# Designs tried in a protein design run: peptides against a protein of PDB entry 5TUV. Part 191

Target 1, 107 residues: chain A of PDB entry 5TUV
Amino acid sequence: KEVIDRLRYLKAEIEDLELKERELDQQKLWLQQSIKNVMDDSINNRFSYVTHEDICNCFNGDTLLAIQAPSGTQLEVPIPEMGQNGQKKYQINLKSHSGPIHVLLIN
Target 2, 107 residues: chain B of PDB entry 5TUV
Amino acid sequence: AQECQNLEVERQRRLERIKQKQSQLQELILQQIAFKNLVQRNRHAEQQASRPPPPNSVIHLPFIIVNTSKKTVIDCSISNDKFEYLFNFDNTFEIHDDIEVLKRMGM

## One batch from the design tools (peptide; made by RFdiffusion4, then SolubleMPNN)

Design b2_p27_8_s2 (from b2_p27_8, 13 letters changed)
Fold by OpenDDE base, seed 4:
Structure b2_p27_8_s2 (fold): chain B 107 residues (1-107), chain C 107 residues (1-107), chain A 27 residues (1-27)
Amino acid sequence: as target 1 above (107 residues)
Amino acid sequence: as target 2 above (107 residues)
Amino acid sequence: SNQIKIYFNGKTYIVDENTSFSFTLTK
């Protein structure tokens, strides 16, 4: 009897948790769309930028690259490996399918 | 008894997923708030300056920042066959998305 | 065609299948 009751309780709770998880999934989708809408707003879009000063204040003393790529651009960072000349190479691979990539050197 | 144990494991798994999703939602909310704060800051700054910032002095969202040592040599090339944009570094680097930058800015 | 535009020292550089760009920042 105790085992049967526990089984019933667990099954009911799992069902409730499934509903909760689906609710959270829906909320995530809604929030993602909301963020997109806010960013796509004409007024917000006009002011959606950071300055050189902002970046420099965040990353003092380093060479900085700001990369602006079209939507859908794929970015890959492979494991660093030894090059043909014996030097270890660190790489960033980008694949753009919709337009040019802009690179800005900062500092 | 074994069935109860299986359901307990399932319950715990779902509870952990729900917790993770709740945390992710909170991060999305913070991202939206940070963006709104950025827009507000920029609007106020431009109003006080009575002009927009120079076009080449700002980085429009979305973007990524690559930071590395000042001594790092950076090579940029493109492969036509793969439509691949290759960044080579002779030393390690870091990549930061715009969201992280906004966090560091205190937005 | 796909390209990279690099803004460096007030100049714009375009990297394509026939060109490369490299730099070392001055200390």
Scores: peptide ipSAE 0.362, ipTM 0.882, DockQ to the pose 0.029
Fold by OpenDDE base, seed 5:
Structure b2_p27_8_s2 (fold): chain B 107 residues (1-107), chain C 107 residues (1-107), chain A 27 residues (1-27)
Amino acid sequence: as target 1 above (107 residues)
Amino acid sequence: as target 2 above (107 residues)
Amino acid sequence: SNQIKIYFNGKTYIVDENTSFSFTLTK
């Protein structure tokens, strides 16, 4: 009887959790759409930028690259491997399928 | 008994997923707020300056930032159509999306 | 350091001797 009661309890709780998860999924979708709408607004889009100063202030002293790429662009960072000169190779691979990639050197 | 154990495992898995989804939802909310704050800042700044920022002085969203030491040697190979980029670094680097940058900016 | 740190979508990823990173940009 105790086991049966536990089973009933667990099944009921799982059902409630399933409902909660679906609710969260819907909320996420709505919020994502909201964000998209806000960003796509013509006025907001006009002002949706950061300055070089903004970036430099976040990364003082570093060399900085800003990458702007079309949606669908694949970014890959492979496992570093030893190069021909015994130097480890740290790499970034970018591949776009819909348009050119733009890269800015900020420093 | 075995069924009870299976349901308990499932329950725990669902609870963890829900927790993760709640966290993700909160992050999205913060992203939206940060973006709105960015837009407001830029609008105000341009109003004060009575002009938009100089061309090529800003980075429009969305973007990705790569930062590395100023001593890091960076080699870049670009395809003719600029659809493919290969970056080689002689040292480690970091990658930050625009959301992370906005966080660092305090937006 | 042999690690590459990546901060994407509120998550932190580490590329090291055992783990690579791949991401598709979505606007």
Scores: peptide ipSAE 0.584, ipTM 0.895, DockQ to the pose 0.780
Fold by OpenDDE base, seed 1:
Structure b2_p27_8_s2 (fold): chain B 107 residues (1-107), chain C 107 residues (1-107), chain A 27 residues (1-27)
Amino acid sequence: as target 1 above (107 residues)
Amino acid sequence: as target 2 above (107 residues)
Amino acid sequence: SNQIKIYFNGKTYIVDENTSFSFTLTK
């Protein structure tokens, strides 16, 4: 029957797509590991920085904060709430468990 | 038949996931290239200057940038051990990871 | 705008009256 033929075709195609998706998943994992290795290289690590000028050029005219924190630091941005003065309060909460957080005012 | 319809839906779902994963993979490739370009730029710059940049003039990866209007008032509360930060803004802000910053830098 | 925009890990997040943002930083 025509329906049976269509079913067989679709099932075969889905099987091929499953294989392709798994291939992409694997490629992503390998690429992520590659990036990690490149960044962890001692020479690359030495030069893995941006300047204040770089940041300022990206966000010209803005007030800029640079945050550096240990792995595992929790960053939270809660829903803005109304303060007692009637103004919305926009917040960032940072909490580290392994070391101090470093914040730089760029401008 | 209903079975054909179900498989068509599944097929389309998988195709969409594959498309998304392909895009994400390309993004990872680009960020790796951006990082390598950053390293190369900095190496060249230090060679020309014959010295590393001053420690307070650069921001080492990884980092996060918070940007807001120059008119925004920012209040910060810091714990004694600097493990906790609370930022209060009187207006909206943006948060950008280092990857996004490198993109904006044109790396 | 009343939105907070977060550009993180190749994705865009919006904090508004309905959604907050939480992330654990990794190196």
Scores: peptide ipSAE 0.579, ipTM 0.894, DockQ to the pose 0.744
Fold by OpenDDE base, seed 2:
Structure b2_p27_8_s2 (fold): chain B 107 residues (1-107), chain C 107 residues (1-107), chain A 27 residues (1-27)
Amino acid sequence: as target 1 above (107 residues)
Amino acid sequence: as target 2 above (107 residues)
Amino acid sequence: SNQIKIYFNGKTYIVDENTSFSFTLTK
């Protein structure tokens, strides 16, 4: 009957979608590795930077901090809470385990 | 009939996941392109200037940008080994990774 | 605004009265 035919069709389609999803997963992994290889290239690494002007142009009029931290660094932004002085506390917590954190103020 | 409905729901779920993965893949492609464009820009600029930029004038990837109003007061507590940072802001802020910055730069 | 906006790994996160943000930086 029609229902049985529909079931067969849906099952076949789902199988095709599973294959497609796995294909996309592999493509993602490949591309991620490709990006890593490109970034790790000595020549590319030498030129992998932005200028202060670049950043300022992106965020005109703001105070800007540039943070460079080792892999594995924990970045936490807690829920703002009221402080003892009646002001909300907006915070960023950084914790590294493998090296120092570097922070630059950009004017 | 119920089985058919269940499979249709499953099909739709898989289609949505595939769509999301396709979008993520496209983002990775754009990231790679942006990075390559950045490298080319910098390489060309240094060739024209016949010198590298001053070390303190550039921010090497990877990095994170914190932007806030110029009126925002920022306090920072740093551990002795610089492994821990606590930033306190008296107002809200934004955080942007390097990928987002490159997008804003139009790379 | 009372919200903190975070643009990270192609995703947007909002820190407000209900949601915090935590992430481990990776290569």
Scores: peptide ipSAE 0.577, ipTM 0.893, DockQ to the pose 0.757

Design b2_p27_8_s3 (from b2_p27_8, 14 letters changed)
Fold by OpenDDE base, seed 1:
Parts: structure tokens; C-alpha cells; sequence
Structure b2_p27_8_s3 (fold): chain B 107 residues (1-107), chain C 107 residues (1-107), chain A 27 residues (1-27)
């Protein structure tokens, strides 16, 4: 029947899609490792920085904070709520478990 | 018929995942290119200046940028060990990771 | 606007009256 033929066709196509998805997964892993290797290179690491000017040029007229924290640091942005004064509070919570957090005011 | 419909749903789900993974892969490629361009720029700049930039003038990767209006009042509470930070804003803000910043820089 | 916008890991996230945001920093 037509249904049986369609079923067989769909199964074959899904099998091909599974192969494609696995290929993409593998490519992602390899690329992630490549990026890690490039960033971990001593010379690249030495020059892996941006300037205050770079940041200011990206966000003209804004107040800018730069946050540097150890891996594993948890960043939370809760739903804004009304404060005791009736003012809505917008918050960022940072929690590190392995080292100090560094914050810079850019402008 | 029901089995055929189930497989068609599965096929569509896989196609969507594949599309997403392809997009993520492209993003990773751009990240690597951006990083390499950043390193090259900085190497050239330091060569021209014959010195590294002042330590307090640069932000080393990885980092996060918080940007808000210059009119926004920002309060910050910091733990003694600097493991916890609480930021309070009287207005909305944006958060950008270093990857997005590099994009805005045109890297 | 009262919406917080977050650009992280190639994606755009919104924090509003219905959605909060959290993530762990990685190297």
C-alpha cells in the first residue's frame, strides 16, 4: 500500500538524517577543540585583549562595565521587581566559587 | 497511518535540529576568525608602538560587558572576599559576551 | 523599555516580567 511505501521511505530518510546530525556533532566538537587550542596558545593568549576604546566604540554614549570572573562563576539576572520605594529593581547577581571577581568601569 | 505521522514528526524535528547545528557551526567558525583577527591586530599595534599597552587600558578575554544609559544609577554590593557581587540598576541594561563584542568591533 | 537584553553564546535572550536568565561563565 501507499502507506507502507511512505513508511519505508521515511525510515530511510530518517536514517540519512541521523548520519548527517552525527557528522555535524563531530564537526562541532573538532571546531570547539580547535578554538580552545588557538586561545590556549601562549602567543595568542598574550594578545587576546580589547581596549577601552574598542568597547566605547561599540557602545557610544553608554555606561559600560567589564566583568571578569573565574570559570564556574554563576551569573543571575532575575525578573525585575518593585522595590520598597516603588522603583523597579534591575539586578545582576554574581557568585564565584573559585576566585575573586574583577569589575572595571569603562566610562 | 499513525506510525507514518509519527515518523513525519520525527523527520521534521531532526531537520530543525540539523538546521540549528549548522548555524551553530557557522557561528563557531566566525568566532575563530574574529579571535585570530583580534590577535593579529594587537600584535601589529604593539609592534608599531614598540611596547605593550598599559595594563589598566585593556580587558583580557574572556569577559562580559554590561551597558546601560549614562543616566542609569548603578549600585554595587561586594562581599569581603569579592566572590559575590550584587548590582542594582534603576533602569534596564544589556549584557554582551566577548564574542558579541568582537562582532561589533568588526573582527 | 523595561526589558533586559542579553547576548550570550551567539544567542539573544530577554529578561522581562515572565523570564529570568542565568548562566555559568566558562573559559
Amino acid sequence: as target 1 above (107 residues)
Amino acid sequence: as target 2 above (107 residues)
Amino acid sequence: SDTITIYFNGKKYLVDENTSFSFTLTK
Scores: peptide ipSAE 0.581, ipTM 0.890, DockQ to the pose 0.772
Fold by OpenDDE base, seed 2:
Formats: C-alpha cells, structure tokens, sequence
Structure b2_p27_8_s3 (fold): chain B 107 residues (1-107), chain C 107 residues (1-107), chain A 27 residues (1-27)
C-alpha cells in the first residue's frame, strides 16, 4: 500500500534527521570548546579588547556604558512601568555573587 | 492516514530544528572568526605602536554595552561591595553583548 | 518607544509591556 510505503519512508527520513541533529549538537559542543580554548589562550586574552573608538563608532551619538561582570551575574530588565512621579521607569538590575561589577562610561 | 500525517509533522518539526541548529552553529563560527580578527588587529596595532594601549582606553572581553540617547538621564545605585547595580533610565535603551558589538565592528 | 531592545547571545530580545528579560552571564 502506498500509505505503508510512505510511512516507511518517513520513518527512515526521521531517523536520518535524528542523526543529523545529534551531529550538529556535537559540532556545537566542539566549537564552543574551541572558542573557549582560543579565548583562554594567554596571548589571545592579552589582545581580547575593543577600544572606546570601536564602541563609539558602533553607537555614534549615544551615551554608552560598558559593563563587565563576573560569570554568574544576574542581569534583569523588568517591564517598564509608571513610577510614582508619573515617569516611566526603565531599569537594569545587576546582581553578582562572586565579584564586583565594573562599569565604564564611554564618551 | 493519520499516522502518516503525524510523521510528516514530526519530520517538519525536526527539519526546522535542524535549520535553527545550523544557524546557531554558523553564528558560533562567525564569533570565532571575529574574535581571531580582533586579536590579530590588536596585535598588529600594538606592534606598530610599540606599546600597549592605555589601560583605561580599552574594554576587555567579555562585556556588554548599554546605549541610550544622550538626552537620557541615567541614575545608578551601587551596593557597597559593588555586587549589585540598579540603573534607572528616564527613556528606553539598548543592550548589546560583545558578540553583537564585534559584528557591528565588522570583525 | 516603550520597547527596550537587547542583542544577547546571538538573539534579539524585546522588553515591552508584555515581556521582561532575565539572563545569567556566563563565560
């Protein structure tokens, strides 16, 4: 029956897709580890920075804050709500658990 | 048959998921390339200048950038140990991680 | 605009009247 043949075909294809997905998952893990290794390299780490000019060129005319925080830091942006003064509140909440947060104002 | 339809739906779901994973993998590849290009640029620049940049003139990875209008008033409350930050803006803003910044830099 | 736009971890997020944003920074 045609339906049975179609079922067999679909099942086989799904199996192939499962293999493909697992392959991609492994590739992702490999690449993530590769990136980590590259970034953790002492020489690369020494040169892993951007300049103020770089940032300013990306966001010309804006006020810019550069935030550096340790791993595990919680970053929250709540839904803007009206404040008591009638002004809408736009907020960023940062909470670190392992070290100080560093903030730079970029001119 | 209903079973055939179910498998076709499953196939399509898996295809979409694979597509998403492929896109994510591509992004990681680009991230690594961008980082390597950044490092190369900085190494070359420092070699030409025969000196490192001033310490406060660069932003070391990882970081995030908050950008907002120059008209935006920013208030920041900081805990004594600098583990907690509360930023208040009187207008909307954007947040960009270092990956996005490197993209915008054309790395 | 009342919308906050966040580009994080290769994704775009919007914070508006319906959606907030929360993330844990990791290396």
Amino acid sequence: as target 1 above (107 residues)
Amino acid sequence: as target 2 above (107 residues)
Amino acid sequence: SDTITIYFNGKKYLVDENTSFSFTLTK
Scores: peptide ipSAE 0.595, ipTM 0.892, DockQ to the pose 0.760
Fold by OpenDDE base, seed 5:
Structure b2_p27_8_s3 (fold): chain B 107 residues (1-107), chain C 107 residues (1-107), chain A 27 residues (1-27)
Amino acid sequence: as target 1 above (107 residues)
Amino acid sequence: as target 2 above (107 residues)
Amino acid sequence: SDTITIYFNGKKYLVDENTSFSFTLTK
């Protein structure tokens, strides 16, 4: 009887959790759509940028690259491998399918 | 007893997913706020300057930032189809999406 | 350090001898 009661309790709780999860999923979708709408607004889109100064202030003294690529572009960072000269190779692979990739050297 | 254990495992799994989704939702909210603040800042700045910023001085969203030491040697190779880019670094680097950059900017 | 650090979608990722990283850009 104790086990049966525990089973009933757990099943009821799981049902409530399922409802909660679905609610959160819906909220996420709504918020994502909201963000998209805000970003797609013509006025907001015009002002949706950062300056070189902004970036430099975030990363003092470093070499900085800004990458802009079309939607669907795949970015990959493979496990570093040892090169032929004994130097470990650190890589970024970009693959676009719908347009050119723009890379800007900031500093 | 075994059924109870199975349900308890499932309950815990669902609780963890819910927690993760709640965190993701909060992140999206902060993202939207940061973007709106960015837009407001830029609008105000352009109003004060009475002109838009120079075209090559800004980075439009969305973007990715790569930062590395100023001593790092960076090589870039472009595929024949011009859709693939390979960056080689002789040292480690960091990648930051625009959301994280806005956070660092205090937006 | 010989690890690559990635900050993406509110999360921190590390690329080391055991883990690579990939994602698709979306608008």
Scores: peptide ipSAE 0.602, ipTM 0.894, DockQ to the pose 0.781
Fold by OpenDDE base, seed 4:
Structure b2_p27_8_s3 (fold): chain B 107 residues (1-107), chain C 107 residues (1-107), chain A 27 residues (1-27)
Amino acid sequence: as target 1 above (107 residues)
Amino acid sequence: as target 2 above (107 residues)
Amino acid sequence: SDTITIYFNGKKYLVDENTSFSFTLTK
């Protein structure tokens, strides 16, 4: 009796959770589309930028690179390995398939 | 009894997945808010200055920021068509997407 | 530090001896 009741309860709850998860999935899709629409708006797009000052304030004292690349550009950071000269190499690989990559040095 | 245990495991799995999705939704909401705040800030700033900022003084979204120590030596190899970039650092670095930068800016 | 820290899509990633990182830029 107790086991049977627990089974019924669990099955019912799982069903409710499935509905909740599907609801969240739909909300995510709609929110993603909303963000896209907001960013693609002509007025918003005009003002969708940060300044060099903004970046420098976030990372004071650092060497900074700003990377702007076409959609679809692949960015890879491999596991650091020893280089030919004996020093450990830290790398970033960028590969674009649709246009040139633009990199800015910010100081 | 074993069936109850299996369902309880499934229940917990679904609860955790729902929790993760709720967190992801919160992040998306914050992203949208941050973007709107950025737009408002820039719009107000340009109104006060009575002109837009110089084109080379701003970084339009989307972008990626790489930051490293001022002491870090950076080598860059670029393909002829600028479709491929290879960066070599003699020390570690950080990568921040525009979302993270907006967070650090307090947007 | 010998690790590379990456903040991407609301998550923090570490590149170390066991983990590399790869993603596609999207507008």
Scores: peptide ipSAE 0.596, ipTM 0.893, DockQ to the pose 0.775

Design b2_p27_8_s4 (from b2_p27_8, 13 letters changed)
Fold by OpenDDE base, seed 2:
Structure b2_p27_8_s4 (fold): chain B 107 residues (1-107), chain C 107 residues (1-107), chain A 27 residues (1-27)
Amino acid sequence: as target 1 above (107 residues)
Amino acid sequence: as target 2 above (107 residues)
Amino acid sequence: DDKIKIYFNGKTYIVDENTSFSFTLTK
């Protein structure tokens, strides 16, 4: 009886949790759409930028690259491997299929 | 008893997923707030200056930031396709998306 | 240090001797 009651309770709780999870999924979807709409707004789009100073303040003293690429661009960071000269090769591979990749050096 | 244990495991798994989704939702909320704050900041700044910033002085969203030591040697090559870029670093680096940058900016 | 840290989409990824990283930019 105790086990049966526990099973019943757990099944009911799991059902409630499933509903909660679906609710969160919907909320995420709605919020994502909201963000997209806000970003696609002409006025917001006009002002959707950061300055070089903004970036430099976040990464003081570092060399900085800003990369802008079209949707669908693939970015790959392979495992660093030893090169022929005995130095590790740290790499970023970018592959765009729909437009040019834009890179800015931030000093 | 075994069924009860299985359901308890399932319950816990669902609770963890819900927790993760709640966290992700909170992150999206913060993203929206950060973006709105960014837009407001820039809008106000341009109003005060009565002019937009120079075109090459800003980075429009979306973007990715690569940061590395100022001593790091960076080589960039275009290979195979003009839309394919290979970056070589002689040392490690970090990659930050625009969302992370906005967080660091305190938006 | 041989690790690459990537902060993307609210998550942190590490590229080391065992793990690479790849993603596709989306709208």
Scores: peptide ipSAE 0.611, ipTM 0.896, DockQ to the pose 0.756
Fold by OpenDDE base, seed 3:
Parts: C-alpha cells; structure tokens; sequence
Structure b2_p27_8_s4 (fold): chain B 107 residues (1-107), chain C 107 residues (1-107), chain A 27 residues (1-27)
C-alpha cells in the first residue's frame, strides 16, 4: 500500500486509540469513586475486616505482622545493606505524623 | 517514510498504555467484588453468632501484612508516642496490602 | 533469595541492590 494510504490509516487508528484511552480513563475514575463510596458506607465499614484465621490461612507457617496506621503514614523499605556482623540488614521504617501506629504479631 | 515510522511507534505506545489501563481497570473491578464478598461473609457470620467479634480478634481495613519465615529474627524499635517504628529482620520478607490478602482469601 | 517482595496496589515490587520502596498510606 502506498505511503499516503498508510499514513491515513495510521492517523485514523491513532485517533480511535485516543478515544479508547480517554474512555478507559473515565471508567477508572468512576470505578474508583464507586469503590470509595462502597467502602465509606457505614454498614460496609462495620464489616470491613479479616480475622486472624483468615491471615494465617493465607500464610501457613510464617511469622506475620499486621500493620494498621493512620493516613499519611510513610512506609519505607531500604536497600538491604551489610551489617557489622556481615549479615544483611532487612528493614521496614514506619513514620506517622497524625497518630499512633498499631502492629500486631499474628502467631 | 519517516513520518510513517513515527506514527507506527506512536501507535504501539498507545496500544501498550491501553493494555496497562485495561489491566488496572480489571484489578479495580476485582477489588470491589472482593470487598463486597468480604462484607457479605462477615455479616452472615455475625448473624449466626448473634454478636460482633471481639475488637482485638479482627483486623479492620485498611491494613498491611508482613510475612517472613518462622526462623526469621525480628527486632523492633518503637518511639514513645508510637509514631515511629523500625523493624529489623535477619532475613528477607514480603509485604502484602489488604487487596492482595483478600485475593489470597479467595474473596 | 535476598529480595524483598512487595505486593501493593495490584502491582509487585522488588527491593534489591538497586531499588528501594516507599509509599504513603492513604484512603
């Protein structure tokens, strides 16, 4: 096919793709709002929890920590570095500015 | 032609973005479904028990789960106001948000 | 296995020798 025809085809396709992308953006926005509304509902919020058993069943045999922190809390996982004893240091840093952090050990 | 090549590159770029956005949208849909299923499960369970679970027996959303081997040694430093936490692990670990946990629960 | 795996917001992140991870908890 001639270059002119190919150019016309590509331009038309790109235009269609632009429309599709905008459609997806709008759908994402509405779905995000929908999820927020559902989670903020008083009844749903009352029942928005998991049990210790639920967590244990997901991670059999593991040591588990459950972290609950207020909005705005910063969680950081730095690159592991060698410690003084030649052991790598694996870390989690939590910093809250608005309230206490709650951590629960799940056995 | 150079223009044709440029448009083909742009076309491919847009296709990839659309694919990513479609995947993100699907994840949001699954999140909403999982949350609704969780709420329904808990409502039914509490109806059967005729009481809510003890406050410290459940983990309310949102939360984060840290899982590591049962052999992993964990050290924790906490500020007096509990606004800062530093966890040190002698081995690697994983972090899962509540969405991922709900997936593992089969919600 | 010296990598830290993070499953967050529908994505998987790996903390290794080149990449750290950070995020802020929000509603």
Amino acid sequence: as target 1 above (107 residues)
Amino acid sequence: as target 2 above (107 residues)
Amino acid sequence: DDKIKIYFNGKTYIVDENTSFSFTLTK
Scores: peptide ipSAE 0.617, ipTM 0.897, DockQ to the pose 0.744
Fold by OpenDDE base, seed 4:
Structure b2_p27_8_s4 (fold): chain B 107 residues (1-107), chain C 107 residues (1-107), chain A 27 residues (1-27)
Amino acid sequence: as target 1 above (107 residues)
Amino acid sequence: as target 2 above (107 residues)
Amino acid sequence: DDKIKIYFNGKTYIVDENTSFSFTLTK
């Protein structure tokens, strides 16, 4: 039957797509590890920085804060809500568990 | 048949996921290239200057950039150990990770 | 404008009246 043949074809194709998706998942993991290894290299790490000029050129005219925090630091941006004084609150919450957080005012 | 329709929906869903994962993989490749270009730029610049940049003039990866209007009032509460930060803004802001900044830099 | 825009890990997030944002920094 034509319907039976279509079902068989679709099932076979889905199986092939499952294999392709797993392949892509593995490639992603490998590439993420590769990026980590490149960034952790002693020479690359020494030169892994941007300048104040770089940042200013990307965000001309704005007030800029640069946040440097240790791995594991939690960042929270809550929904803006009205405060007790009737002013809307826009917030960033940072919590580190392993070391101090450093903040730079760029401009 | 209903079963054929169900499998066709599943097939399409998997195809879309694969497409999305392929796009994300390309993004990771570009990130790695951008980082390598950054390192190369900085190495060459320091060689020409025959010295590293001043410590406070650069931002080492990883980092986060917060940008807001120059008119935005920013209040910052910091714990004694600098493990906890609370930022209050009287207007909206944006957050950009280092990857986004490298993209804007054209790396 | 009351929306906060976050550009993180190659994705764009919007913090509005219905959605907050959180993540953990990692190397």
Scores: peptide ipSAE 0.616, ipTM 0.897, DockQ to the pose 0.779
Fold by OpenDDE base, seed 1:
Structure b2_p27_8_s4 (fold): chain B 107 residues (1-107), chain C 107 residues (1-107), chain A 27 residues (1-27)
Amino acid sequence: as target 1 above (107 residues)
Amino acid sequence: as target 2 above (107 residues)
Amino acid sequence: DDKIKIYFNGKTYIVDENTSFSFTLTK
């Protein structure tokens, strides 16, 4: 009797949680689309940039590379391996299929 | 009793997922705000300068930033396929997307 | 000091002796 009541309660609560989770999923999709629309707006797109100074201020003292690549570009960072000279190789592989990759060294 | 325990576990799992999704939504909201602030900043700056920034002085979204120590040696090779890049570092590095950069900028 | 840290899409990824990273860029 007590177990049955507990089961009913838990099942009802789980059902409510399922609805809540689906609601959040829909909200996420909506917000993602909203962000996309805002960024794709011609006026916003015109001003959607950062300066070299902005980047330098975020990473003071570092060597910085800015990479711009077309959608669909694959970025890979393999596990570092030892090179022939005993130095670990830290690598980034970029492969684009639809356009050139743009790389800037930020000083 | 076992069924109750199973449902308790499921309930907890769903609660955790909901919490995570709520956090993700908040992150998206902040992204949107950051982008709007960036656009507003740039619009104001260009108004004051009465001109757009030089093309080589800005980085349009989307982008990624690679940062590493000033002591890091970076080698870049472009394959015969002009769309493939290989970066070699003699030390570790970090990769940051534009969203995180905007956060660091205080947007 | 030997780890690569990647901060992407609100998540943190670590590339070390056990884990690599792969991502397809999207606009």
Scores: peptide ipSAE 0.606, ipTM 0.896, DockQ to the pose 0.753

